Peptides against a protein of PDB entry 5HDT. Designs and how they scored, part 7

Target 1, 163 residues: chain A of PDB entry 5HDT
Amino acid sequence: MVVKTFMDMDQDSEEEKELYLNLALHLASDFFLKHPDKDVRLLVACCLADIFRIYAPEAPYTSPDKLKDIFMFITRQLKGLEDTKSPQFNRYFYLLENIAWVKSYNICFELEDSNEIFTQLYRTLFSVINNGHNQKVHMHMVDLMSSIICEGDTVSQELLDTV
Target 2, 163 residues: chain A of PDB entry 5HDT as posed
Amino acid sequence: MVVKTFMDMDQDSEEEKELYLNLALHLASDFFLKHPDKDVRLLVACCLADIFRIYAPEAPHTSPDKLKDIFMFITRQLKGLEDTKSPQFNRYFYLLENIAWVKSYNICFELEDSNEIFTQLYRTLFSVINNGHNQKVHMHMVDLMSSIICEGDTVSQELLDTV

## One batch from the design tools (peptide; made by RFdiffusion4, then SolubleMPNN)

Design b1_p9_1_s1 (from b1_p9_1, 4 letters changed)
Fold by OpenDDE base, seed 1:
Structure b1_p9_1_s1 (fold): chain B 163 residues (1-163), chain A 9 residues (1-9)
Amino acid sequence: as target 1 above (163 residues)
Amino acid sequence: KLPKMYIKP
């Protein structure tokens, strides 16, 4: 199980990181990002989040276009946080927790299209956030958004006025 | 323990 492999891997597992690097690169291919199965796409997103965690602070994806595709893809999956009663909610929570912890979206500050990525992220989060979410979900959402606002030198005033 | 993160130097 690929998902379990990356989930259980630590950041200091240097030998394993080298061993599974090629697999990590393949998981970002269009085949997986555009997979027709919604549950598969969620698993892929969790794997990608784990990959960012494992390789922090140096993500293995070097192409700006690929990085944009990945973060837009992850953002689309976060819509699943809207249904707290879904059997997959715990996996959506895992995705949110992961990207908030390691500040994965901060990679986007180096991208030309960072404003587009952050705009879509904030729109998605505000569309799903509600009082039915527990405190941990709210905390991770706030941490994710606050980190981008506080760290960003390139965040547009238009985006700041929207939040 | 704190994880390594993507932060500006």
Scores: peptide ipSAE 0.572, ipTM 0.922, DockQ to the pose 0.163
Fold by OpenDDE base, seed 2:
Structure b1_p9_1_s1 (fold): chain B 163 residues (1-163), chain A 9 residues (1-9)
Amino acid sequence: as target 1 above (163 residues)
Amino acid sequence: KLPKMYIKP
């Protein structure tokens, strides 16, 4: 299983990282990002998050357009955090925890459309944040948002007005 | 274990 393969891989697995690099690149294709099944898209998002984790601090995706597509895609999946009782919630939690921990969205600072990505991220997070989430979920959401503000010397005023 | 992260240099 591809999902388990990347999930179980650590950042020091150099031989495995090289072995699965082509698979990592393939997982970012439009076929997977636009897959009609929402559960498959969630799995893809988790795999992509794992790939960012594994290859940190140098993501294997070099195309700015592809990186934008990926982060907009991941952002759309985070909407699933709204239903805490869903059988898929733990996987949404995993996604959130991962991207917050390794600060994967910081890659977006190198992109021309970073403000668009961050704006969509914050809108999504604020739309799903609720009192039903446990402390860890809230912590990761706060970490994710605060990291971007702290690391970004130039965050748009529009985004700051939303915060 | 603290992972490698995407941070500014």
Scores: peptide ipSAE 0.580, ipTM 0.924, DockQ to the pose 0.163
Fold by OpenDDE base, seed 4:
Order: structure tokens, then C-alpha cells, then sequence
Structure b1_p9_1_s1 (fold): chain B 163 residues (1-163), chain A 9 residues (1-9)
């Protein structure tokens, strides 16, 4: 399936990356971002995270509006980290690990609404972080937030004060 | 091997 295809692909597979580029673009369509099924949206988010990973450092999405939609979408999915006992938690973990690992949110620094995106990300993470998360989850959450702080010159002081 | 990452422009 599509999820496995992107998950199994590495960053050095240039021919595969070209082959599946149209699929990557299709997965970012409103049809998938606004899919009514929560589990499908999670899978879409994981695929998008993998796409960012695979195409790093050059995401295939060039529209600022589309990029904003994607990151706001991914941020909304991270809310699922709140329930550590959910059957889907491992996929939420994968999503978190991926985006922290490749620093995909750094793409947002090029966006006009970067501060909005980062604010929503931090609010989401702080709302879901709890003692039920293991050390790895905490580490990825901290890595995700700290990378933006350390590298972001445009991050608002208000946001920084919340950290 | 560390992956390629997105760097602030």
C-alpha cells in the first residue's frame, strides 16, 4: 500500500522519488487532508512525513498555501499522542519521530504564516505531553520544539516565552 | 547514517 511504499523508501532512491512524485502531490490534496476518517488522516500524515523525509532537503510541495495546510494538518494529528493506550499510538509515535528526525517543520521558516504554524505546534505538544509517555516520546517532543527555537530567527518572543 | 534534514534558509 501507499503507506508502506513511502515508509520503505530512502532518501537515495532518486528514480523511485521521481516515479512517486505525482503520488506524493496527490496525497497532499484536500481530499486526503480533509478525509472524514481519523485513522485515514493519521496514515496520510505519516505518508506526508515520509515524503518530507524522502525528498529532504527539498520538499516536493512548492505552494506556500499547500505547505501551510500540510503542516497545520500534521499538527492536528499530533493531538493523538495524548492517549498512550490508543491502538494507533505507535503510528502517532512514528509521525512524531519522523518529523523530529528530519526537522521537517524547518520548511515553515519560508512561510509567511510560520509563527502561526509554530504556535499551533507548541500548543498541541504542550497539551498532549504527559507522564504516560516514555523517554523516547519526550525526547522527540523536546527535539521537535527545541530545533525550531534554536534555528528560528523569526520565532516570536511570545512563543519563546511559552517554552 | 543520519538522514538529510531541512535547514533553516
Amino acid sequence: as target 1 above (163 residues)
Amino acid sequence: KLPKMYIKP
Scores: peptide ipSAE 0.577, ipTM 0.923, DockQ to the pose 0.174
Fold by OpenDDE base, seed 3:
Structure b1_p9_1_s1 (fold): chain B 163 residues (1-163), chain A 9 residues (1-9)
Amino acid sequence: as target 1 above (163 residues)
Amino acid sequence: KLPKMYIKP
């Protein structure tokens, strides 16, 4: 299973990273990002998050347009955090934990449309956050948002208006 | 150990 392969791989697995690099690149194709099945898109998002983790600090995706598409895609999946009773909630949690831990959204600082990406991220997080989430979920959300503010050189007024 | 992360140098 592709998802399990990347999930079980650590950052020191150099031979495996080389072996599965082409697969990692294929997973960011429009075929997967625009897949009609919601559960498949979630699996793709988790796999992409694992790929960012495994290849840190050098993500294998080099195209600015592709990177924007990926992070907008991941942001859309985070909306699934709204339903804590969903059978897929643990996978949404995994996605959130991963991107917060390795600070994958920091890649977006190099993109011209970084403010758009961050604005959508913050809007999404604030739209789904609620008292039904446990402390770990809240912690990861706060870590994700605060790291972007702290590490960014400037924050747009539009982004500030969403906070 | 701590993971490698995407941080500014």
Scores: peptide ipSAE 0.578, ipTM 0.924, DockQ to the pose 0.184

Design b1_p9_1_s2 (from b1_p9_1, 4 letters changed)
Fold by OpenDDE base, seed 2:
Structure b1_p9_1_s2 (fold): chain B 163 residues (1-163), chain A 9 residues (1-9)
Amino acid sequence: as target 1 above (163 residues)
Amino acid sequence: SLPKMYIKP
């Protein structure tokens, strides 16, 4: 229900955005980010991605530490892209498509630990990229990585070593 | 309207 609520909401739904703001904030709690069920964590990641989409260009999360936790969390979920035949692959695809589309990781440029986040993202993506992925998956991965390179003035040497 | 994204101004 929560997943569908945010998935179906668009960026211009001002009244709905206000109505569900508290829920959005609650979804970023440790309870959800550290949920023991991997499928639940995937759903949480998708919801968070939708929240970034809905509230763009102003994410509702204001704490730098919380933002870091969220993006590190999302990054960890992207590992699921490696199994194209998984029943959950479509949700992993949705997650990738969403974050690439709205360029949510660009929020990280405002964080002190941006290089750490980007490094982990790139490492994760390169670890799951394979020739079994269709063109759309590859496109979104490239879009995601390219956006960060284009928007950033500089990248860490560690990130450059990863590429 | 065009979709909003997280981009530098």
Scores: peptide ipSAE 0.560, ipTM 0.917, DockQ to the pose 0.170
Fold by OpenDDE base, seed 4:
Structure b1_p9_1_s2 (fold): chain B 163 residues (1-163), chain A 9 residues (1-9)
Amino acid sequence: as target 1 above (163 residues)
Amino acid sequence: SLPKMYIKP
């Protein structure tokens, strides 16, 4: 299982990181990002989050356009956090926890469209935040947003005003 | 080693 492979891999697994690099690149293809199955897209998002974790601080994706696609894709998946009773909620939680801890969205500061990405992220998070989320979920959401604000030398004031 | 993250220098 691809999901399990990346989930179990740690940041010190240099040989494994090299071995699965092509798989990591393949998972970011349009085939997976635009997969018609919602559950598959969630699994893909989790794999991508794990890939960012494993290869930190150097993501294996070098194309700015591809990186934008990936983060816009991940952002869209985070909307699934809105339903705390969903059978897939724990997977959405994993996605949130990962990207918050690894601070993967900080990669976006190198992209021309960073403000667009962050705007969509903030809008998505605020749209799904609700009282049904436990303290851990809230903490990760806050951590994710705060990290971008704190690191964002290039984050527009207009974006910050929308938060 | 400490966990690695994406942070600005």
Scores: peptide ipSAE 0.562, ipTM 0.917, DockQ to the pose 0.189
Fold by OpenDDE base, seed 1:
Structure b1_p9_1_s2 (fold): chain B 163 residues (1-163), chain A 9 residues (1-9)
Amino acid sequence: as target 1 above (163 residues)
Amino acid sequence: SLPKMYIKP
């Protein structure tokens, strides 16, 4: 039910954004980020992606450490894109589409550990990308990586050389 | 309204 709540919410729903702000903050807790169930972690990642979308351009998470944890967590979930025949693939696709569309990883440019986050993201994406993915998946992956490369002043040269 | 994204101003 929580997943549906954030999924159906748009960026102009000011009253709803205020109402569910505490829930959004709670979903980023270690309890959810370290949940033992893989499917639950995927749902949490989708919720977090929706939260970034809903509150754009001002994410409700203010702690740099918390933001790092969230993006490292989302990055780990993207590994699930490898199996295109998985019953959960549509949710992984939703996650990818969302973060690519709102450019949520651009938040990381303000973090001290941005290079670590981007390095892990690129390693993960190149690990799972294959010719079996449809055009839309490829487009979102390219959009996600291109946005970071084009906007980033803090992206290391070593990372750029691997792209 | 236009979609909002995380981009530099």
Scores: peptide ipSAE 0.554, ipTM 0.916, DockQ to the pose 0.190
Fold by OpenDDE base, seed 3:
Structure b1_p9_1_s2 (fold): chain B 163 residues (1-163), chain A 9 residues (1-9)
Amino acid sequence: as target 1 above (163 residues)
Amino acid sequence: SLPKMYIKP
């Protein structure tokens, strides 16, 4: 299974990283990003998060437009964190933990539309955050947002005023 | 080895 393949791969597996590079690129195609099944989209998001982890600090996606699509896509999936009783909550947690730990959204500072991406991210996180979340969920949300703010020399004042 | 992250050099 593709999901298990990337989950089990570490950052030092150079031969495997080269072997599965084409698969990583294929997973970012519109076919998967616009898949009609919500559960499939969640699995795709987790795979993409793992790909960012595995290839850190150099993501294999070179197109700015593709990177924007990916992060907007991942942001949309984070809405699933709202329902803590969902059978898929553990996968949403995995997604959040991964992107917070690896700091994958920091890639967006190289993009022209970084402010749009960060605005949507913050809006999404604040829309789903609630008192029913475990402390670890809150910690990852704060880590994710604070990491972006800490590199705020490139973050617009308008975005900071909104937060 | 140390975990790699997306941070400024």
Scores: peptide ipSAE 0.555, ipTM 0.916, DockQ to the pose 0.190

Design b1_p9_1_s3 (from b1_p9_1, 3 letters changed)
Fold by OpenDDE base, seed 2:
Structure b1_p9_1_s3 (fold): chain B 163 residues (1-163), chain A 9 residues (1-9)
Amino acid sequence: as target 1 above (163 residues)
Amino acid sequence: KLPKMYVKP
């Protein structure tokens, strides 16, 4: 299973990282990003998060347009955090935990549309956060948002006004 | 062990 393959891979597996690089690139194709099945999109998002983790600090995706598509895609999936009783919640949690842990959204600072991406991320997180979430979920949400503010000198006033 | 992260140098 592709999902498990990337999930079980660590950052120091150089030969394995090279072996699965083409698969990583393929998973970011429009076919997967625009897949009609919500559960499939969640699995794709988790795979992409794992790919960012595995290849850190150098993501394998070089196209700015592709990177924008990926992070906008991941942001949309985070909406699923709103339902803590969903059978898929654990995967949404995994997605959140992963991207917060390796600070994958920091890649967006290299993109011209970084402020758009961060704005959408913040809006999404604030739209789904609720008292039903446990401390770990809240912690990861805060860590994710705080990291961007801390690392970014390019954060616009517009973004700050939104928060 | 801390993972490698995407951080500014």
Scores: peptide ipSAE 0.565, ipTM 0.920, DockQ to the pose 0.184
Fold by OpenDDE base, seed 4:
Structure b1_p9_1_s3 (fold): chain B 163 residues (1-163), chain A 9 residues (1-9)
Amino acid sequence: as target 1 above (163 residues)
Amino acid sequence: KLPKMYVKP
């Protein structure tokens, strides 16, 4: 399973990282980002999160357009956090935990459309935050948002005012 | 051990 392959890989596995680089690039293709199955898209998002984790601090995606697509894609998947009773919630949690832990969205500061990405992220998170989430979920959500604020010299004041 | 993380450029 591709999902398990990246999930089990650590940041120090240099040979494995090289071996699976082409797979990482392939997973960011429109075929996967626009996959019609919602469950598949979630798995793709988790894989992408793992890829960012594994290759940190140097993501393997070099195209600004591709990076934008990926983060907008991941942001859309985070909407699934809204239903704490979903059978898929654990994977949504994994996605959230991962991207918060390694601060993946900091990559977006290099992008021209960073404010658009961050705006969509904040809107999404605030739309799904609810009292059904446990403390860890809340912490990761806050960590994800606060990391951008703390690093956000280039983040618009308008966005900051919404927080 | 904390993972390597992304930082602002």
Scores: peptide ipSAE 0.565, ipTM 0.920, DockQ to the pose 0.173
Fold by OpenDDE base, seed 1:
Parts: structure tokens; sequence; C-alpha cells
Structure b1_p9_1_s3 (fold): chain B 163 residues (1-163), chain A 9 residues (1-9)
């Protein structure tokens, strides 16, 4: 199982990181990003989040266009956080916790379209935030948004005014 | 035990 492979791998597993690098690159292909099954897309997003975690601070994806596609894809999956009673909620939580933990969206500061990515992220998070979420979910959402605000030089004032 | 993280360049 690909999901378990990356989930169980830590940041110091240098030999494994080299072994599975090609698989990591393949998981970012359009075939997976545009998969018709929403549960498969969630699994793909979790794998991609794990890949960013494992290879931090040097993501294996070097193409700016590919990185944009990945983060827009992950952002779309975060919409699933809206239903706390869903059988897949724990996996959505895992996705959120992971990307907040390693600050993976900070990679986007190097991208020309960073403002578009951050705008979509904030719109998505504010659309799903509700009082039904437990404290941990709220904490990760705040951590994710705060990190971008604090470190961003290119974050537009217009976006900041919406916060 | 702290993870390696991504930071602004």
Amino acid sequence: as target 1 above (163 residues)
Amino acid sequence: KLPKMYVKP
C-alpha cells in the first residue's frame, strides 16, 4: 500500500527516500491529481503531504507549474473538513495536521502564483471552519494560516484584510 | 524530535 509506505517513513530514512523518489514523482502526475474518485484523491493528497514531510526542507518536485498544481489540488481536498461526521474525516484531519506541522505551503513563497494559492487556501479554510471542529482542528487551521501571514512578504494586503 | 520544516527563502 503506497499510502502506508509514505505514512510510516520518517525524515531520516535516506535510503528509503532514494528508493521511493520515482514513486513520489509519479504520484504528482495528472492521472492521480485528476482521478475521478474523491476517496482516491484524498489518499493521493495524504501521500503528497507525506512526501513533502519526508523530503523537507527540499521537496522533490522542482517544477513551479507542478508545485502550483499540487498545492491547488491539496487545497481542494481540504474542503472535506466541513463534515466532521464523515467516515473519511480522520484522513482529512491527517492531511491538515501534516501540512500545518511541516509548513509545506511555505514552498509556495518561491512561486510566481503564490498569492493565488494562498487566496484559495484561505477561502477554503474559512468556508469550512465551524464550531463543530474540535480544538486540535482549529489549532492546525490557525497554525497554517498564521505561518503564511507571519513569513509572507508577498501576501497582498487585500488578502490580509479578509482575515 | 522537532521536524524539519519549510521556511521562507
Scores: peptide ipSAE 0.562, ipTM 0.919, DockQ to the pose 0.175
Fold by OpenDDE base, seed 3:
Structure b1_p9_1_s3 (fold): chain B 163 residues (1-163), chain A 9 residues (1-9)
Amino acid sequence: as target 1 above (163 residues)
Amino acid sequence: KLPKMYVKP
């Protein structure tokens, strides 16, 4: 199973990383990013998050346009955090925990449209955050937003207005 | 151990 393969792989598995590199590249194709099934898109997002984790600090995706598409895609999936009672909530939590821990959104600092990506991320997080979330969820959301502000050299007025 | 992560050089 593809999802389990990347989930179980660690950063030191050099032979496995080479073996599954082509699969990682194909998972970022429009076929998967625009898949009509919402649950499939969530699985794809988790796989992409794992791929960023596994290959850190050198993501295998090199195209700026592709990277933008991926992070806009991941941001859209984070909307699912709004429903804490959903059967898929634990997978949304996994996605949030992963991207916060390895700071995958820091890749976006190299992109021309970084402020657009960060603005959409912040808007999404503030739209779903509520008192029903446990402390771990809140912590990861804060860590994610704080890391971007602290590590960024400049923050656009649009982003400041969002916060 | 702590994972490698994406940070500025």
Scores: peptide ipSAE 0.565, ipTM 0.920, DockQ to the pose 0.182

Design b1_p9_1_s4 (from b1_p9_1, 3 letters changed)
Fold by OpenDDE base, seed 2:
Structure b1_p9_1_s4 (fold): chain B 163 residues (1-163), chain A 9 residues (1-9)
Amino acid sequence: as target 1 above (163 residues)
Amino acid sequence: KLPKMFVKP
């Protein structure tokens, strides 16, 4: 299973990282990013998050346009955090925890459309944040948002107005 | 083990 393959892989598995590089690239294709099944898209997002984790600090995706597509895609999946009673919530939590811990969105600082990506991320997070989330969820959300502010030399006023 | 992260130099 592709999901399990990347989930179980660590950052030191150099041979495996090379072996599965083509699969990692394939997972970022439009076929997966635009998959009609919502649950499949969530699995794809988790795989992509794991891929960023595994290949950190270098993303295997070299196209700025592709990277933008990926992070906009991941951002859209985070909307699923709103339903804490969903059977898929744990997977949404995994996604949030991963991207917050690895700081994968910091890749976006190298992109021309970084402000658009960060703005969409913050809007999405603030739209789903509620008192029903436990401390860990809140912590990861705060970590994710604060790390971007701290790592960025400049952030758009629109983003700052959202905070 | 702490993972490698995407951090500005």
Scores: peptide ipSAE 0.450, ipTM 0.897, DockQ to the pose 0.181
Fold by OpenDDE base, seed 1:
Structure b1_p9_1_s4 (fold): chain B 163 residues (1-163), chain A 9 residues (1-9)
Amino acid sequence: as target 1 above (163 residues)
Amino acid sequence: KLPKMFVKP
């Protein structure tokens, strides 16, 4: 199982990282990012989050356009955090926890369209935040948003209006 | 051992 392979891999597994690099690149293809099944897309997002974790601080994706596509894709999946009673909620939690801890969205500071990505992320998070989320979910959401604001040199007024 | 994460360049 591809999902389990990346989930169980740590950041010091240099030989495994080299072995699965091509698989990591293929998982970011349009075939997976545009997959019609929402559960498959969630699994893909978790794999991509794990890939960023494993290869940190060097993302294996070098194309700015591809990186934008990936982060816009991950952002869209975070909408699934809205339903805390969903059987897939634990995977959405895993996705949130990972990207908050790894600070993978910090890669976007190097992208021309960073403001678009961050704006969409904040809009998505604020749309799903509710009192039904436990303290850990809220903590990860706050960590994710605060890190971007604190580390960003420039923030658009549109993004500031969202906060 | 510190965990590796992404930071602003």
Scores: peptide ipSAE 0.446, ipTM 0.895, DockQ to the pose 0.179; fails the geometry check
Fold by OpenDDE base, seed 3:
Structure b1_p9_1_s4 (fold): chain B 163 residues (1-163), chain A 9 residues (1-9)
Amino acid sequence: as target 1 above (163 residues)
Amino acid sequence: KLPKMFVKP
C-alpha cells in the first residue's frame, strides 16, 4: 500500500527515495488532489506530508503552481480536525503533527502566492480550533502558526492583524 | 540523528 510505503520510509533511504520519486510525483496529480472521496483525499494529504518529510529539506516538486495546489489542498483537509470523534481523526492528527514538525509550509515562502496560502491556513486553523482538542493538538496548531511568523520577514501586515 | 526540516539556511 502506498500510504504505508511512505509512512515507513526514513530520510536516509536514498535508494528508496529514488525508486519511489515517480510515484511521489504522480500523487500530486489532479486525479488525486481532486478525488471525489473525502477519505481518499485525506490519505493523499498524509502521503504528501510524508513525501515532504522524506525529501526534506528539498521538495521533489519543482513547479510553483503545483506546490501552491498541494498546500491549498492540504489546508482544505485540515478542516477535518474539527470533529474529534471522527473515525479518521487520528489521521488528521498525523497530518497536523507532520506538517508542524517538518515545517513543510516554509516552502511557501518561495512562492508568489505565499500570503494567500498562509491566510487560508490561518483561517482554517482558527475555524476548527475548539475546547475539545487536547493540549497536543493545540500545541501543534500554535507551532505551525508561530513557525511561519518567525520565519517570515515577508508575512503581510494583514495576516498579522488577523492573528 | 536529528531529522531534517524546512528551515532557512
Scores: peptide ipSAE 0.449, ipTM 0.896, DockQ to the pose 0.186
Fold by OpenDDE base, seed 5:
Structure b1_p9_1_s4 (fold): chain B 163 residues (1-163), chain A 9 residues (1-9)
Amino acid sequence: as target 1 above (163 residues)
Amino acid sequence: KLPKMFVKP
């Protein structure tokens, strides 16, 4: 399965990275980003997170518009963190853990619409954070938000108002 | 093994 393929791949497997590059590019297509099935979209988000991890520090996606679409897409999926009792919560946790650890959203600093992306991310995280989350979830959320603020040289007032 | 991470340039 494609999901497991990227999940199990490490950053040093150059031949495999080259082999699956076209698949990685295909996973960012509108077909997958706009897939009607919510569970499929979550799997796609996890795959994309893994792709960023695998190819770090260079994203395989060259289009700024595509990168924006991807991060807006991932942000939308993070809303699923709100229900800690969902059968899919573990996958949402995986997504959060991954993007927090590898700092995937730092790619957005190179995008013209970075403030929009970060604002949407922060709004989403604050909307889903609750007392039902364990310490690890809270830590990942804080790590993700803190990293962006600390590395950002320009932060919009709108983003600051969200924090 | 710690992964490489994305950082602001």
Scores: peptide ipSAE 0.455, ipTM 0.900, DockQ to the pose 0.174; fails the geometry check

Design b1_p9_2_s1 (from b1_p9_2, 5 letters changed)
Fold by OpenDDE base, seed 2:
Structure b1_p9_2_s1 (fold): chain B 163 residues (1-163), chain A 9 residues (1-9)
Amino acid sequence: as target 1 above (163 residues)
Amino acid sequence: MKGPRVVRA
């Protein structure tokens, strides 16, 4: 399974990183980002999160537009955190934990549309966050949001209004 | 998540 392959890969595996580079690029194609199956999209999101982890601090994607598409895609998947009883919740948790820990969204500071990406992220997180989530989920959500605020030199008024 | 990793920070 492709998802398992990236999940098990270490950052220091240079030969493997080169070997699977084309696969990483293909996973960001519209075919996968717009896949009609919700479970497939979640798996793709987790795989992309792992790719960001593996290739950190840089992404293998060279197109700013593609990076924007990816992060908007990941943001949309985070809405799945709303149902804690879902069989897929653990994968949504994995996605959240990964992107928060790696600070994957910080790549977006290099993008012209960073404010749009961060605004959508915050709106999504605030739409799903509730007291039913355990402390770890809350911690990762806070870590994800606070890291962006702390490492950004400026924050848009629209983003501030969202908080 | 596993051990020491490079984080973008």
Scores: peptide ipSAE 0.085, ipTM 0.811, DockQ to the pose 0.108
Fold by OpenDDE base, seed 4:
Structure b1_p9_2_s1 (fold): chain B 163 residues (1-163), chain A 9 residues (1-9)
Amino acid sequence: as target 1 above (163 residues)
Amino acid sequence: MKGPRVVRA
């Protein structure tokens, strides 16, 4: 399965990174980002998170517009964290954990629309955070938001005021 | 998470 392929891949696997580059690019296509099945979109998001992990600190996506689409897509998927009792919650947790650990969103500082991306991310996280989340979920949410604030010289004051 | 990894600064 594609999900497991990227999940098990290491950053030092240069030959594999080259081998699966085309697959990584294909997974970011509109076909997958706009897939009608919510569970498929979640799996795609997890794969994209792993791709960002594997290629960190860089990304195989060279188009700024594509990167924006990807992060807006991932942000929308994080809405699924709101239901802690969902059968898919563990995958949403995986998504959150990965992007927080890798600091995946930090690549967005190089994008023209970074403020839009970060604003949507924070709005989403604050909309889903609740007392039903365990300490690990809270920690990852805080880590994700803190990494952007601490390193964001270009972060808008509007965004900072929401924190 | 698996092993140490390079993260974006």
Scores: peptide ipSAE 0.089, ipTM 0.811, DockQ to the pose 0.119
Fold by OpenDDE base, seed 1:
Structure b1_p9_2_s1 (fold): chain B 163 residues (1-163), chain A 9 residues (1-9)
Amino acid sequence: as target 1 above (163 residues)
Amino acid sequence: MKGPRVVRA
């Protein structure tokens, strides 16, 4: 229910954005981010990605600590991209496509711990990327990483040297 | 792919 609600919502729906703002905030709570069920965590990640899309270029989360937690959480979910035969792969693909298209991680440049977030993102992507992924998956992974490299002024040289 | 949207700069 919640997943479909945010998935179907567009950026111009101001009344709906205001109506579901509290729900968006609660989805970022530790209860959901630390949920023991991996399928639930994937659904939560997709909802959070949609929230970033809907409220772009801003986000309803004002706490830098909360934003860090969210992006570290989303990064952990991207590990699921490794198994292309998983029944959940299409949802992992949706997550990747969304965050790449929206450039969601670019909000992290405002965070003090951006280098930690980007480092974990790159480590995760390089750990799961393989020749079994189709062209679209590769494209989104490249778009996600290159956008950060090209637009970032605070990305560490150590991270840049590993690219 | 998704339709046109506001992408973060």
Scores: peptide ipSAE 0.073, ipTM 0.807, DockQ to the pose 0.108; fails the geometry check
Fold by OpenDDE base, seed 3:
Structure b1_p9_2_s1 (fold): chain B 163 residues (1-163), chain A 9 residues (1-9)
Amino acid sequence: as target 1 above (163 residues)
Amino acid sequence: MKGPRVVRA
């Protein structure tokens, strides 16, 4: 299983990282980012999060436009965190925990449209946060937002209005 | 600009 392959891989597995590099690139194609099945898109997002973890501190994606598409895509998937009773909630949690711990979004500081990406991330997180979430979910959301504010060079007025 | 990213040993 592709999802299991990336989930179990560590950062020091250089031979495996090279072996599955083409698969990592393929998973970021429009075919998967625009897949009509919601559950497939969630699995793709988790794989992409693992890819960012495995290949840190750099990403295998060289195109700034592709990186923007990926993070806008991941942001849209985080909307699924709203329903804590969903059978897929554990995967949404995995996605959130992963990107928060790795600080995956920090690669976006190199992008021209970083403020757009961060604004959409903050709007999404504030739209889904609720009292049904446990402490760990809240902590990851706060960690994600705080790290961006603390490490960011510039912040748009729109983002400031959101916070 | 870019903040530090986590890399495990």
Scores: peptide ipSAE 0.066, ipTM 0.776, DockQ to the pose 0.573

